# Ledger of designs, part 46: peptides against a protein of PDB entry 3OIQ

Target 1, 212 residues: chain A of PDB entry 3OIQ
Amino acid sequence: KNRIFVSSSKDFEGYPSKAIVPVQFVALLTSIHLTETKCLLGFSNFERRGDQSQEDQYLIKLKFKDRGSERLARITISLLCQYFDIELPDLDSDSGASPTVILRDIHLERLCFSSCKALYVSKHGNYTLFLEDIKPLDLVSVISTISTKSTNSSKHSSSELISECDLNNSLVDIFNNLIEMNRDEKNRFKFVKLIHYDIELKKFVQDQQKVL

## One batch from the design tools (peptide; aimed at target 1 I20 L59)

Design b1_p24_5_s3 (made by RFdiffusion4, then SolubleMPNN; from b1_p24_5 with H6S H7N I9L E13K E14K H22L)
Fold by OpenDDE base, seed 1:
Structure b1_p24_5_s3 (fold): chain B 212 residues (1-212), chain A 24 residues (1-24)
Amino acid sequence: as target 1 above (212 residues)
Amino acid sequence: FSLSYSNDLEELKKEEPENPFLLP
């Protein structure tokens, strides 16, 4: 089955009430929820949805049923946090309690771009997105990709037909949404409050603001 | 890095859906 690139989490409203659909999206990591019983990753593209929270528009469930899957979920969180320089509370607490991690509003401090593959699984009109693959994206690479209008089809021979166009369009849309949030006085998001706010990101945002 | 997961489709069909909009 072809994997569907998802540009909006509204696309799921049109999906069958009983199906398994392989999907892919790019979004910002917004939350991490690790408990004794489940592991969830929240992502958002910050699409405007009226008065609904723009956070956690893509809730991704990790397999968490046995010691092996629980270990893999913990490793996934550790690797994501290491890659994005997110401080985790000590997961290695010698207290024999399973480490609980609840991080929210990650996008207020760090832009954690991620490419996710998931299985959309629907039942009784509700759905879950089960993680199949996660790849963090480097912000410098994201900025360069948007800025260069990649006419260079570098044939990365990945059999993963993400149209380079769909990825780029989604990355642009995310930045446009962040620019709108940054302009809104009621929105907590501000580029200048990002820990990694540098001259490159500043210049890129200023250049994108002139096109909007 | 990239991390890949193997999911059993018959197991996933048995799970109750977590509605992402119903997180308290």
Scores: peptide ipSAE 0.451, ipTM 0.903, DockQ to the pose 0.698
OpenDDE base, seeds 2, 3, 4, 5: peptide ipSAE 0.425, 0.422, 0.437, 0.443; ipTM 0.891, 0.897, 0.896, 0.896

Design b1_p24_5_s4 (made by RFdiffusion4, then SolubleMPNN; from b1_p24_5 with H6K H7N E13L E14K E15Y H22L)
Fold by OpenDDE base, seed 4:
Structure b1_p24_5_s4 (fold): chain B 212 residues (1-212), chain A 24 residues (1-24)
Amino acid sequence: as target 1 above (212 residues)
Amino acid sequence: FSLSYKNDIEELLKYEPENPFLLP
């Protein structure tokens, strides 16, 4: 079965009430919820959803049913945090309790672009997204990808192009949404508050702001 | 802290299939 690219988490409202659908999306990591019994990752494209929180539009569950899956979840979180330079609270609290990690609003400090593969699993009209694969994306690579494809509408083979166009469109949409959030005085998000705010990101944002 | 986030987590967790591959 072909994997479906998802541009909006609203697309799931139109999905079958009883199905398994392999999906792929690109979004910013917004939250990490690791407890003794559960592991969840929140992602967002920051699409306008009326008065609803724009955070955690994609709530992705990691399998957490046995010691093997729990270990894999913890390793996945550790590797993601290492890649994005996210400081995990000291998991080495000498209390033999499994480390609890609750991070929220990650996008306020770091732009953690991620390409996710998940299983949409629905039953009785409710669904869960199960993580299959996650690829963290480097911000410089994201900026480069957006900047280069604005010029080359060259027709090459239809199927690989769709996935790359969908990826680029989603990345552009995320940046446009972040620019709007940055312009809103009521929004907590500001590019200048990002820990990794550099000259390249500044220039890119300034250039995108002229097109919007 | 939207009450929605907690409810959405609790809802998604409530409907965890034992084996997702057994759904048609």
Scores: peptide ipSAE 0.026, ipTM 0.545, DockQ to the pose 0.058
OpenDDE base, seeds 1, 2, 3, 5: peptide ipSAE 0.026, 0.026, 0.025, 0.022; ipTM 0.543, 0.544, 0.543, 0.548

Design b1_p24_6 (made by RFdiffusion4)
Pose (drawn by RFdiffusion4):
Structure b1_p24_6 (pose): chain A 183 residues (1-47, 54-90, 99-149, 165-212), chain P 24 residues (1-24)
Amino acid sequence: KNRIFVSSSKDFEGYPSKAIVPVQFVALLTSIHLTETKCLLGFSNFEQEDQYLIKLKFKDRGSERLARITISLLCQYFDIELPDPTVILRDIHLERLCFSSCKALYVSKHGNYTLFLEDIKPLDLVSVISTISTKCDLNNSLVDIFNNLIEMNRDEKNRFKFVKLIHYDIELKKFVQDQQKVL
Amino acid sequence: STQDSSETDELYDELEASFSITLP
């Protein structure tokens, strides 16, 4: 194929006014909006706000069930508690870091566009830390995301703090420290 | 930031595409 890797949501400015373009990006999961009619997943690389809004489209009940199982499994994989109806989660990153590699379809018309979900591969935080420490587009994005997360933690006014993560590991405390030295 | 346009829904339906989750 010819899937185009996007490093930022701003890249979508050069894309056609009407086209179907397979894309791929890396970001943290930040929000879920699940209704009976549609599902939107928000991601961000904190270059610090929501940036990617990925849509799971479904019309009938059969496809709704699949969407619900998909959200259920994604949340379970990240240890996110889910009440299973309109379901809303925000600023997930303030509590949990959920790196994800996502493949999507860019669909535009009249200059407007929507990113539809094709695949989502959650990335283990342990692997993310290891991948950064031992050591392309994926890695560049993982590094940039973690750097921005580091600057957000330094900023006193920003609500993001590593120590406030429900999964604040000793190894996470270690990687963050040894990561600031590079700065 | 990205957009969510209802105008693209008919185009996406014509693809008859699906979505998935890849778990390690």

Design b1_p24_6_s1 (made by RFdiffusion4, then SolubleMPNN; from b1_p24_6, 10 letters changed)
Fold by OpenDDE base, seed 3:
Structure b1_p24_6_s1 (fold): chain B 212 residues (1-212), chain A 24 residues (1-24)
Amino acid sequence: as target 1 above (212 residues)
Amino acid sequence: MTSVSDETDELYDATKATFSLSLP
C-alpha cells in the first residue's frame, strides 16, 4: 500500500469519512498523555492556523487492546523519552496502579523531531491516527540534513528521492515556523530557553534567520 | 472532524495492526 506523506494535518479534512490510509509525517513531539486505557502522543509542525492552538496538530493514539499492547506502549514511551532525555516517572512501579503521565509543551524545553508512520482510520466523519512506527530524529542530523541537501543529487530511486525531499521540506518548514515563533514576543517558544541550546543550534538559527 | 474518536477503535482492531519504535 502506498504511504502518503503529509505536510499539514489540515490535509485530513479532505480525507474520506470511512477509510484506512497509511500516512507518514515529520513533526516535533509536543505532548504525552499516558493513562490506564490509552496513550496519546501530540505532535506539531507549528503551521499557522489562525486563532487555533499550534500544539497537538497530530494526535497519535496507542490503543491498549490487551496487557501486551499496554506494555509495548509503556516501553515505547520509556525508550522515546530516554532518547530525547525527557524525565518520566517510573512506569514499572510495583504499586499496582498504572502510572498516569501528562507532559505538555515539550517543545518549549526540547526539540524532539520525530518521523511518524500512522494509520489514518475514519468512521462517520471522525478520524484517529493510530501509531504504526515512530523514529526519533537527532537534532544534529536534522541540522546537517537541512544544511547539506542544497547540493547532493545522490543517485537514489525516484520513490526514495520524493520521500527525502518531502522530509527535508517539512524539516525546513518546522524550523521556519519556530523562527517566526521565536521572533514573536507573545509566543512562549524561545530557542535560548531550550535545555540543549548550544553554539551549533545558535549558529544554524542565525544563518536561517538571514534567509527569512 | 475530530482528530481522536473512539468510534474508529473497532475498525482499527479489525486491521490487527501494531506499532513499533525505530531507533536511529
Scores: peptide ipSAE 0.492, ipTM 0.909, DockQ to the pose 0.789
OpenDDE base, seeds 1, 2, 4, 5: peptide ipSAE 0.489, 0.487, 0.487, 0.489; ipTM 0.907, 0.904, 0.904, 0.904

Design b1_p24_6_s2 (made by RFdiffusion4, then SolubleMPNN; from b1_p24_6, 8 letters changed)
Fold by OpenDDE base, seed 5:
Formats: sequence, C-alpha cells, structure tokens
Structure b1_p24_6_s2 (fold): chain B 212 residues (1-212), chain A 24 residues (1-24)
Amino acid sequence: as target 1 above (212 residues)
Amino acid sequence: MTSVSDETDELYDSLKASFSLSLP
C-alpha cells in the first residue's frame, strides 16, 4: 500500500469515515502528553486556522495498553527528547506512579522538526493517527536542504517516492509560517527566544524574510 | 479538534491482531 504524504492536517477532513490509511508528514513537535493511560505527541505545521491554536494540528497517539507498548512509548519520548535536548523528568523514577509528563509549546524554545509515519484510522468520521515511525530532523540539515534548492534529484528508488519535493515544500511552508508568526506582535513565537538561536539560523531567517 | 476516539483503538487493535495472525 502506498503511503500518502500529507501537506496539511485539513486533508483528513476529506478522508473516508471508515478507513485505514498509511500517511506521512513533516512537522514541528509542539507537545508531549504522557499520562498513566495515554501517550500523545502534538505536531504542527503552523498553518493559519482562523482563531484556533496553531499547536497540535497533528495529534499522534502512541499505543499505550500493555507493558511492551508503554515501554516503546517511553523509549520513543526519551530518544526524541535526548535528540532535541529537551529536559524530561526521569521517566524511570522508582516511584510506582508512572510519571506524568506534559510539555506544551515546545516550538517556543526549540524547533523540533520531525518526519512522522502514521496510520490514519477512522470509524465514524472521527479519526486517530497512530505513530508507526518517527525520524527527528537536524535543524542544520533542514536549513541546508531548503537553502540548496534541490538540484540533486537523487534517483532514489521508486519505493521511497515521498517526493523529496513534498518534504522540501512542507519544510519551506513551516518556515514561512514561523516567519509570519515571528512578525506578528500578538504571537508568542519569536526566533530570538529559541534556546538554539545561533548565527546560522539568524542568517537563514533573515535571508528567507527577504523572499517573503 | 483532533478527535482522539477510543473507538479507533479497537479498529487499530483488530488490524494488528490480523497482521499477527498472518505471521506463520
């Protein structure tokens, strides 16, 4: 079954009310919700949606029903947080209460670009996205990919045909949306408030701002 | 609102069960 690349979480409004569809998207990690019974990851492309919060446009569920799935969810969160340098409370604390982790607005401090593979599952118009795979993306690699307008159509074999174009277009769209948020005085997002705001990111943002 | 429905968990579990049963 071909995996569908999703550029907008609005695309799911047109999906069948009873379906199972493998999807892929790229987005920024915005939230982590780990409770005793649920594990959710929030992602966003920061598409303008009227007065609605631009956070958690993609709410991804990790299976959290058995010891094996719980362990996998915790490991996934730990690895993501280690990769993005997100401080987590020790998930392994010997206190028999599973630690509740609620992180929100992650994008205000860190740009956590992630390529997600998920399973769209619907029954009665309501849907859930179940995580299948997640690849964190390095910000320097994202910046380089956008800056080097892909003249390298690397002939990647027909099975990985998420067009490098779809990924690149979505990365550009995310940065454009962040630039718009940064220009909005009412928006909490500011590039200069990112913990990892360096000369490279500053230069890249300044160069992109001249094109918009 | 992304409606995380518990009803979709059953469908997901049934799908995984079907794949697990297809492993000989």
Scores: peptide ipSAE 0.164, ipTM 0.710, DockQ to the pose 0.239
OpenDDE base, seeds 1, 2, 3, 4: peptide ipSAE 0.163, 0.164, 0.164, 0.156; ipTM 0.711, 0.713, 0.712, 0.707

Design b1_p24_6_s3 (made by RFdiffusion4, then SolubleMPNN; from b1_p24_6, 10 letters changed)
Fold by OpenDDE base, seed 5:
Structure b1_p24_6_s3 (fold): chain B 212 residues (1-212), chain A 24 residues (1-24)
Amino acid sequence: as target 1 above (212 residues)
Amino acid sequence: MTSVSDETDDLYDSLKATFSLSLP
């Protein structure tokens, strides 16, 4: 089945009321909700949606079907958080109560760019995005990719032709949205409040702000 | 609106789908 690249979570409003569609998007990790029965990963591209919160535009479900899938989910979250330097409470606590983790507004402290493959599954007009694959993206690599306009034609085999254009366009759109949020005095997001705000990110933001 | 519905779980379970993490 061809995977559909999704530039906006509004695209799902036009999707069939009963379908299974493999999708892909790029967004910032905004929230983690780990419970006893599932994990929800919140993502956003910060597309303007009127007066609605721009957080959690993509809710990705990791369903616990068995102990194996639960363990895989916990490991996935731990490794994802380790990659982004997100502090998690110890998920491995020998206390037979699976720890509940609620992280919100992750984007206020860290830009956690992620390429997500998911299954759009709908029934009766309700839908869930189930995780298929998550790839964290390095911020330096994201900045370099946008700055160079480098179609790095990675000679990866014909089956993973995500339009490198669609990925790059989505990354640009996210940064543009963040720049707009940073300019808004009412918005809590500020680049200077990011823990990893460095000279490179500062320069990149300043250069992008001149084009917008 | 992004919804998370438990009604889709049966359909998803029928797929025997799994997920992965791809580290760079």
Scores: peptide ipSAE 0.466, ipTM 0.910, DockQ to the pose 0.859
OpenDDE base, seeds 1, 2, 3, 4: peptide ipSAE 0.465, 0.464, 0.462, 0.465; ipTM 0.914, 0.910, 0.909, 0.910

Design b1_p24_6_s4 (made by RFdiffusion4, then SolubleMPNN; from b1_p24_6, 10 letters changed)
Fold by OpenDDE base, seed 3:
Structure b1_p24_6_s4 (fold): chain B 212 residues (1-212), chain A 24 residues (1-24)
Amino acid sequence: as target 1 above (212 residues)
Amino acid sequence: MTSVSEETDDLYDSLNATFSLSLP
C-alpha cells in the first residue's frame, strides 16, 4: 500500500469520510497521555493555525484491545522516554493500579523529533490516527541532515529521494516555526530554556535565523 | 481538526493491526 507523506495535519480535512489510509509524518513530541484504557501521543510541527493551539496537531492513539497491546504500549512509551531522557513514573509498579501519566509541553524542555507511521482511520467524517511505527530522531542527526542536503544530489531511487526530500522539508519547516516562536515574546518556547541547549544547537539556530 | 473518535475503534480492531518502535 502506498504510504502518504503528510506535511500538514490540515491535509486530513480533505481525506475521505470513510477510509483507511497509511500515512507518515515527522513532528516534535508535545504530549503523552497514558491512561488505563489508551495512550495518546501528541505531536506538532508548529504550523501557524490562526487562533488554534499549535500543540497536539497530530494525536496518535495506541488502543488497548487486550493485556498484550497495553503492555506493548507501556514498553513503547518507556523506551521512547528513555531515548529522549524524559522522566516517567515507574510504569511497572507492583501496585495493581495501572499508572496514569500526563506529560504536556514536552517541546518546551526537549526537542523530541519523531518520524511516525500511522493509519488514518475515518468513519462518518471523524478520524483517528493509530500508531503503526514510531522512530525517534537524534537532534544532532536532524541538524546534520538539514545542513548537508543543500549540496548532495546523490543517485538514490526516485521513490527514496521523494520521501527524503519531504522529510527534510518538514524538518526545515519545524525549525523555521520554532525560530518564529522563539522570536515571539508572547510564546513560551525559547531555545535557551531547552535542557539540551548546547553550542551546536545555538550555532545552528543562529545560522538559520540569518536565512529567515 | 485532529479528532480522536471511538467510532473508528471497531474498524481499527477489524484490521488486527499492531504498532512498533524503531530505534535508530
Scores: peptide ipSAE 0.517, ipTM 0.922, DockQ to the pose 0.864
OpenDDE base, seeds 1, 2, 4, 5: peptide ipSAE 0.516, 0.516, 0.515, 0.517; ipTM 0.921, 0.922, 0.921, 0.921

Design b1_p24_7 (made by RFdiffusion4)
Pose (drawn by RFdiffusion4):
Structure b1_p24_7 (pose): chain A 183 residues (1-47, 54-90, 99-149, 165-212), chain P 24 residues (1-24)
Amino acid sequence: KNRIFVSSSKDFEGYPSKAIVPVQFVALLTSIHLTETKCLLGFSNFEQEDQYLIKLKFKDRGSERLARITISLLCQYFDIELPDPTVILRDIHLERLCFSSCKALYVSKHGNYTLFLEDIKPLDLVSVISTISTKCDLNNSLVDIFNNLIEMNRDEKNRFKFVKLIHYDIELKKFVQDQQKVL
Amino acid sequence: ELEEADENFEETEELYDEYLEEEE
C-alpha cells in the first residue's frame, strides 16, 4: 500500500480537498466519547491539547456492538475503568499514559475531513521506555511525545504530573530522571 | 472541536459510504 505517516495534525493542511488517504500516527489516548450513534477517540502528541479525533462509525446495532466491544477491550488493555449509554472520558493522560499506534483513513470533501479508525495497536509503556532507552518515525514520535510530557511536568501550572499517575512505577520514576539529563 | 468534527463528518459521510460500498 501507500499509507502516509503523519507526525502532526497540521500535516492535514496539505491534503486533498476531496480524497481518501490512508494515514498512520502515534499518540496518547486522551479522550473517549461513546454514544449510541457514534464514537470519537481523541489522541494527542502534546506538541499541549487534543489534536487527533478518530471516529468509529456505526449505524446498526450489529456494528454498534462491535464498537462497544472495541472500546471495552481498548480500555481494559490500558487498565481504564469503564461503566458498561453515553460514555465520556477526558484528560486520560493525567491519570494514565496510553501510547497508541493508530492507522486511519483520511476522508475529505469540500475541504472538510474526518479520520476513520482502521486499526489501533496499544503500546506497552514498558516497551515504550525500553525502545527509547536502548535507542524510525515511530521512535521519533515516541521521543517527541515523551519530551513534551517532560516539559509539561516541569511546568508548575500544568496539571500533568508523573507522580499523579495511577501507575507511577519505580521504573517510570527512573526513566524520567535519566531522561532529563539528556536535556 | 467536537462540533466541528461533527460538521466535518456530515460533509464526508456520503463519500465514506461510497468507499465502503466499493470495498464490499

Design b1_p24_7_s1 (made by RFdiffusion4, then SolubleMPNN; from b1_p24_7, 11 letters changed)
Fold by OpenDDE base, seed 4:
Structure b1_p24_7_s1 (fold): chain B 212 residues (1-212), chain A 24 residues (1-24)
Amino acid sequence: as target 1 above (212 residues)
Amino acid sequence: MLEKEEENEKETEELYEEYEEKLK
């Protein structure tokens, strides 16, 4: 089956009540929930949903049923956290108990852009997104991608089934949503509170704010 | 509410496992 690019987690409201659909999206990592029995990753594009939480718009499950899948989940979390400079508690507890990691509101400290491949699995109108692949995106690369494509619709035939336009549009939408959140005095999100807030990000945000 | 979420989770997990088995 062809992989579907998802621009909004609302798209799933129109999906079949019984289906298996490979999907892909780009979003910010918002939460990590690792327990003894499950591993969940929360992602958001911060699309406005009325009074609903903008956190965890995409809740992604990692397979967590056996020692092999649990190990893979823990390695995935460790690698993501290493890539984004997220401090994890030592997962090597000598106690043999798998450490519990619960991180929320990650986007308040770090912009963790991620390209996710997932399997939409629905039965009886309920769905779960299972992680198939995750690619962390470098913020400098994200900024450069948004900045350059405002001018060049170069048809690079990358054999990736995702329109390079869909990726860019999603990245732009995320930044626009973050800019709106930053302007809202009631919103906890502020660019200046990001640990990695630098001159490049500052300049980019200032330039994008002039267009909005 | 929790029981329905757990049942729904189980049902989607079973369907996911059946899918993974067919890919092997």
Scores: peptide ipSAE 0.472, ipTM 0.874, DockQ to the pose 0.533
OpenDDE base, seeds 1, 2, 3, 5: peptide ipSAE 0.472, 0.472, 0.472, 0.470; ipTM 0.874, 0.874, 0.875, 0.873

Design b1_p24_7_s2 (made by RFdiffusion4, then SolubleMPNN; from b1_p24_7, 10 letters changed)
Fold by OpenDDE base, seed 4:
Structure b1_p24_7_s2 (fold): chain B 212 residues (1-212), chain A 24 residues (1-24)
Amino acid sequence: as target 1 above (212 residues)
Amino acid sequence: MLEEEEKNEEKTEELYEEYLKKLE
């Protein structure tokens, strides 16, 4: 089956009640939930959903059933956190107890853009997104991608069914949503509170704010 | 939110494990 690019987690409301569908999306990492029994990653594009929380619009489960899958989940979390400069408690507890990591509102401190591949798995109208692959995206690369109106449809191989346009549109939408959140005095999100807020991000935000 | 997700998890996990076994 071809992988479907998902621009909104609302798209899943129209998905079959019994299906396995490979999907891909781009979003910001918002939460990490690692316990003794489960590993979940929350992502959001901050699409407006009325009064609903804009956090964890994409809840992604990592397989966490056996020692091998648990180790893979912990390594995945460690690598993501290393990439985004997220401080984790030492996951190597000599105590044999798996450390619990609960991080929320990651987007308030760091913009952790991620391209996720997942399996949409539905049974009896309920669904779970299982992580297949995750690629962290560099913020400078994201900014450059949005700023360069990709007139160059470079002949990247026809095998990535996801149009460069879909990715770019989603990245633009995320930034537009963040700009709206930043303008809202009631919203906790502020670009100036990001740990990595630099001159480049400042300039980009200022330039995007003029278009909105 | 998390409790509703846990009930959904058990039902979908079986189907996911069946899918993985078909890829092996």
Scores: peptide ipSAE 0.394, ipTM 0.850, DockQ to the pose 0.739
OpenDDE base, seeds 1, 2, 3, 5: peptide ipSAE 0.394, 0.394, 0.394, 0.392; ipTM 0.841, 0.842, 0.841, 0.849

Design b1_p24_7_s3 (made by RFdiffusion4, then SolubleMPNN; from b1_p24_7, 10 letters changed)
Fold by OpenDDE base, seed 3:
Structure b1_p24_7_s3 (fold): chain B 212 residues (1-212), chain A 24 residues (1-24)
Amino acid sequence: as target 1 above (212 residues)
Amino acid sequence: MLEEEEENEKYTEELYEEYLKKLE
């Protein structure tokens, strides 16, 4: 089945009330919710949605039905957190108690860009997004991709070009939204408060702010 | 509201599990 690239979680409002649709998006990881009974990942593009929270615009469920799926969910969370330098309690603690992890507002400390593949599953007008695959994106690579978008349109197939264009557009939109949030004195998000705020990110933000 | 969300989540989970079983 062709996977649909999603640029906004509002797109799901127009989706069929009874469907299974493979989707892909890029967003920032905003929350992790791991309990004894469920595993959820929150993502956001920080698109303006009126008075609604800009966090968790994409709520992604990991399968958490049996010991095998629970283990896979825990491994997925562990690997993501390891990649993004997010400190987690030991998920494998011999104590037999499944650790509860509730992290929110991850984007306030770390920009965790992620390319997600999910299944949109709808029944009776409501939907759940189930995680199929996740690829963490390196921030340096994201910055490089946005910065180089002007030059190399020449060589890939039309389908790959569309997917690459969609990805790049979404990455630009996310950064633009973050710049707007950073300019808003009422918004908690500030680039200078990121743990990984370096000279490269500073320069990139300053250069993007001149275009906006 | 919470009960309706839980019922809706259950229905999507059932449909997802049926989908997975068809891939096996």
Scores: peptide ipSAE 0.399, ipTM 0.855, DockQ to the pose 0.527
OpenDDE base, seeds 1, 2, 4, 5: peptide ipSAE 0.393, 0.395, 0.398, 0.397; ipTM 0.853, 0.854, 0.855, 0.855

Design b1_p24_7_s4 (made by RFdiffusion4, then SolubleMPNN; from b1_p24_7, 9 letters changed)
Fold by OpenDDE base, seed 5:
Structure b1_p24_7_s4 (fold): chain B 212 residues (1-212), chain A 24 residues (1-24)
Amino acid sequence: as target 1 above (212 residues)
Amino acid sequence: MLEEEEKNEEKTEELYEEYLKEKE
């Protein structure tokens, strides 16, 4: 079955009420919810949905049913947080209590771009997205990719059905949405409040703002 | 939002676990 690229979490409203569909999307990590019983990752592209919260537009479940899946989930969270320089509470506390991690609004401090492969699983009109794979994206690489969009028909092997164009379009849309949020005085998101806000990101945002 | 999803998770989890078993 071909993997479907998803540009909006609204696309799932049109999906079958009983289906299993492999999907892929690109979004910003917005939340991490690790408890004793579940592991969830929240993502958003910050698509405008009226007055609804723009947070956690994609809620992704990690399998968390047995010791093997729980360990894999914890390792996944640890590696993701290490990549994005997100401080986790000590997961190695000798107290046999499973560490609880609840992080929200990650995008207010760090732009954690992620390419996610998930399984859309629907039953009776309700769906869950189960994580299959996650690739963190480097912000410098994202900025470079958007800036070079005019020249690189990368002839690299078309073997993944997901158009490099769809990925790049979603990255542009996310940045455009962030620029709009940054312009809104009511929005908590501001580029200048990002921990990693540097001269490169500043220049990129200023150049994108001239096109919008 | 998180709490309303929990009641629906059980039904999708069952179908997901069936799908995983069919891939092995």
Scores: peptide ipSAE 0.398, ipTM 0.853, DockQ to the pose 0.732
OpenDDE base, seeds 1, 2, 3, 4: peptide ipSAE 0.397, 0.395, 0.398, 0.395; ipTM 0.843, 0.843, 0.854, 0.853

Design b1_p24_8 (made by RFdiffusion4)
Pose (drawn by RFdiffusion4):
Structure b1_p24_8 (pose): chain A 183 residues (1-47, 54-90, 99-149, 165-212), chain P 24 residues (1-24)
Amino acid sequence: KNRIFVSSSKDFEGYPSKAIVPVQFVALLTSIHLTETKCLLGFSNFEQEDQYLIKLKFKDRGSERLARITISLLCQYFDIELPDPTVILRDIHLERLCFSSCKALYVSKHGNYTLFLEDIKPLDLVSVISTISTKCDLNNSLVDIFNNLIEMNRDEKNRFKFVKLIHYDIELKKFVQDQQKVL
Amino acid sequence: EEKLEEADEQFEETEELYDEYLEE
């Protein structure tokens, strides 16, 4: 195929006013909006706000069920508590870091566009830390994301703090320290 | 919330084209 890797939501400025373009990006899961009619997943690389809004379209009940199971499995994989109806989660990153490799379909018309979900591969934080420590587009994005997360932690006014993560590991405390030295 | 509203407005424009793509 010819899937185009995007490093930023701003890349979508050069894309056609009407086209179907397979894309791929890496970011943190930040929000979920699940209704009976639609589902939007928000992701961000904190270059510090929501940036990618991925849609899971479904019309009938059969496809709604699949969308619900998909959200359920994604949340369970990240240890996200889910009440299972309109379901809303925000600023998930303040509580849990959820790196994700996502493949999507860019669909535009009249200059407007929507990113539809084709695949989402959650990335284990342990693997993310290891992948950065031992050591391309995926790695560049993982590094940039972690750097921004580091600067956000330094900023006193920013609500993001590693120590406030429900999963603040000793190894996470270690990687963050030894990561600031590089800065 | 504004970004979601904007995404919704953009989706209305792209829905027919995406459905035509799924038919293929």

Design b1_p24_8_s1 (made by RFdiffusion4, then SolubleMPNN; from b1_p24_8, 12 letters changed)
Fold by OpenDDE base, seed 4:
Structure b1_p24_8_s1 (fold): chain B 212 residues (1-212), chain A 24 residues (1-24)
Amino acid sequence: as target 1 above (212 residues)
Amino acid sequence: DEKLKKQEENEKKTEELYEEYLKK
């Protein structure tokens, strides 16, 4: 089956009540929930959903059933956190108990752009997204991509089934949503509170704010 | 917490279908 690019987690409301659909999306990492029995990643594009929390619009499960899948999940979390400079408690507890990691509101400190491949699995009108693949995206690369593609629809035939347009549109939408959140005095999100807030990000945000 | 609980309930209902998929 062809992988479907998902621009909104609302798209799943129209999905079949019994299906397996490979999907892909781009979003910000918002939460990590690692326990002894489960591993969940929360993602958001911060689309407006009325009064609903904009956190964890995409809840992605990592397979966590056996020692092999648990190890893979922990390695995945470790690698993501290393890439985004997220401090984790030492996962090597001598006590044999797998440490619990619960991180929330990651986007308040770090913009962790991620390209996710997942399986939408539905049964009886309920669905779960199971992680297939995750690629962290560098913020500088995201900024450069948004800045350059406003002008050049270069049909780069990247063999990736995702329209380069869909990726870009999603990245733009995320930034636009973050800009709106930053302008809202009631919203906790502020660009200046990001640990990695630099001159480049500042300039980019200022330039995007002029267009909105 | 409510979102996580809902996710766990959905997982239990979908897990069988997912494990069947992984075997194909």
Scores: peptide ipSAE 0.458, ipTM 0.884, DockQ to the pose 0.877
OpenDDE base, seeds 1, 2, 3, 5: peptide ipSAE 0.457, 0.454, 0.456, 0.457; ipTM 0.884, 0.873, 0.883, 0.883

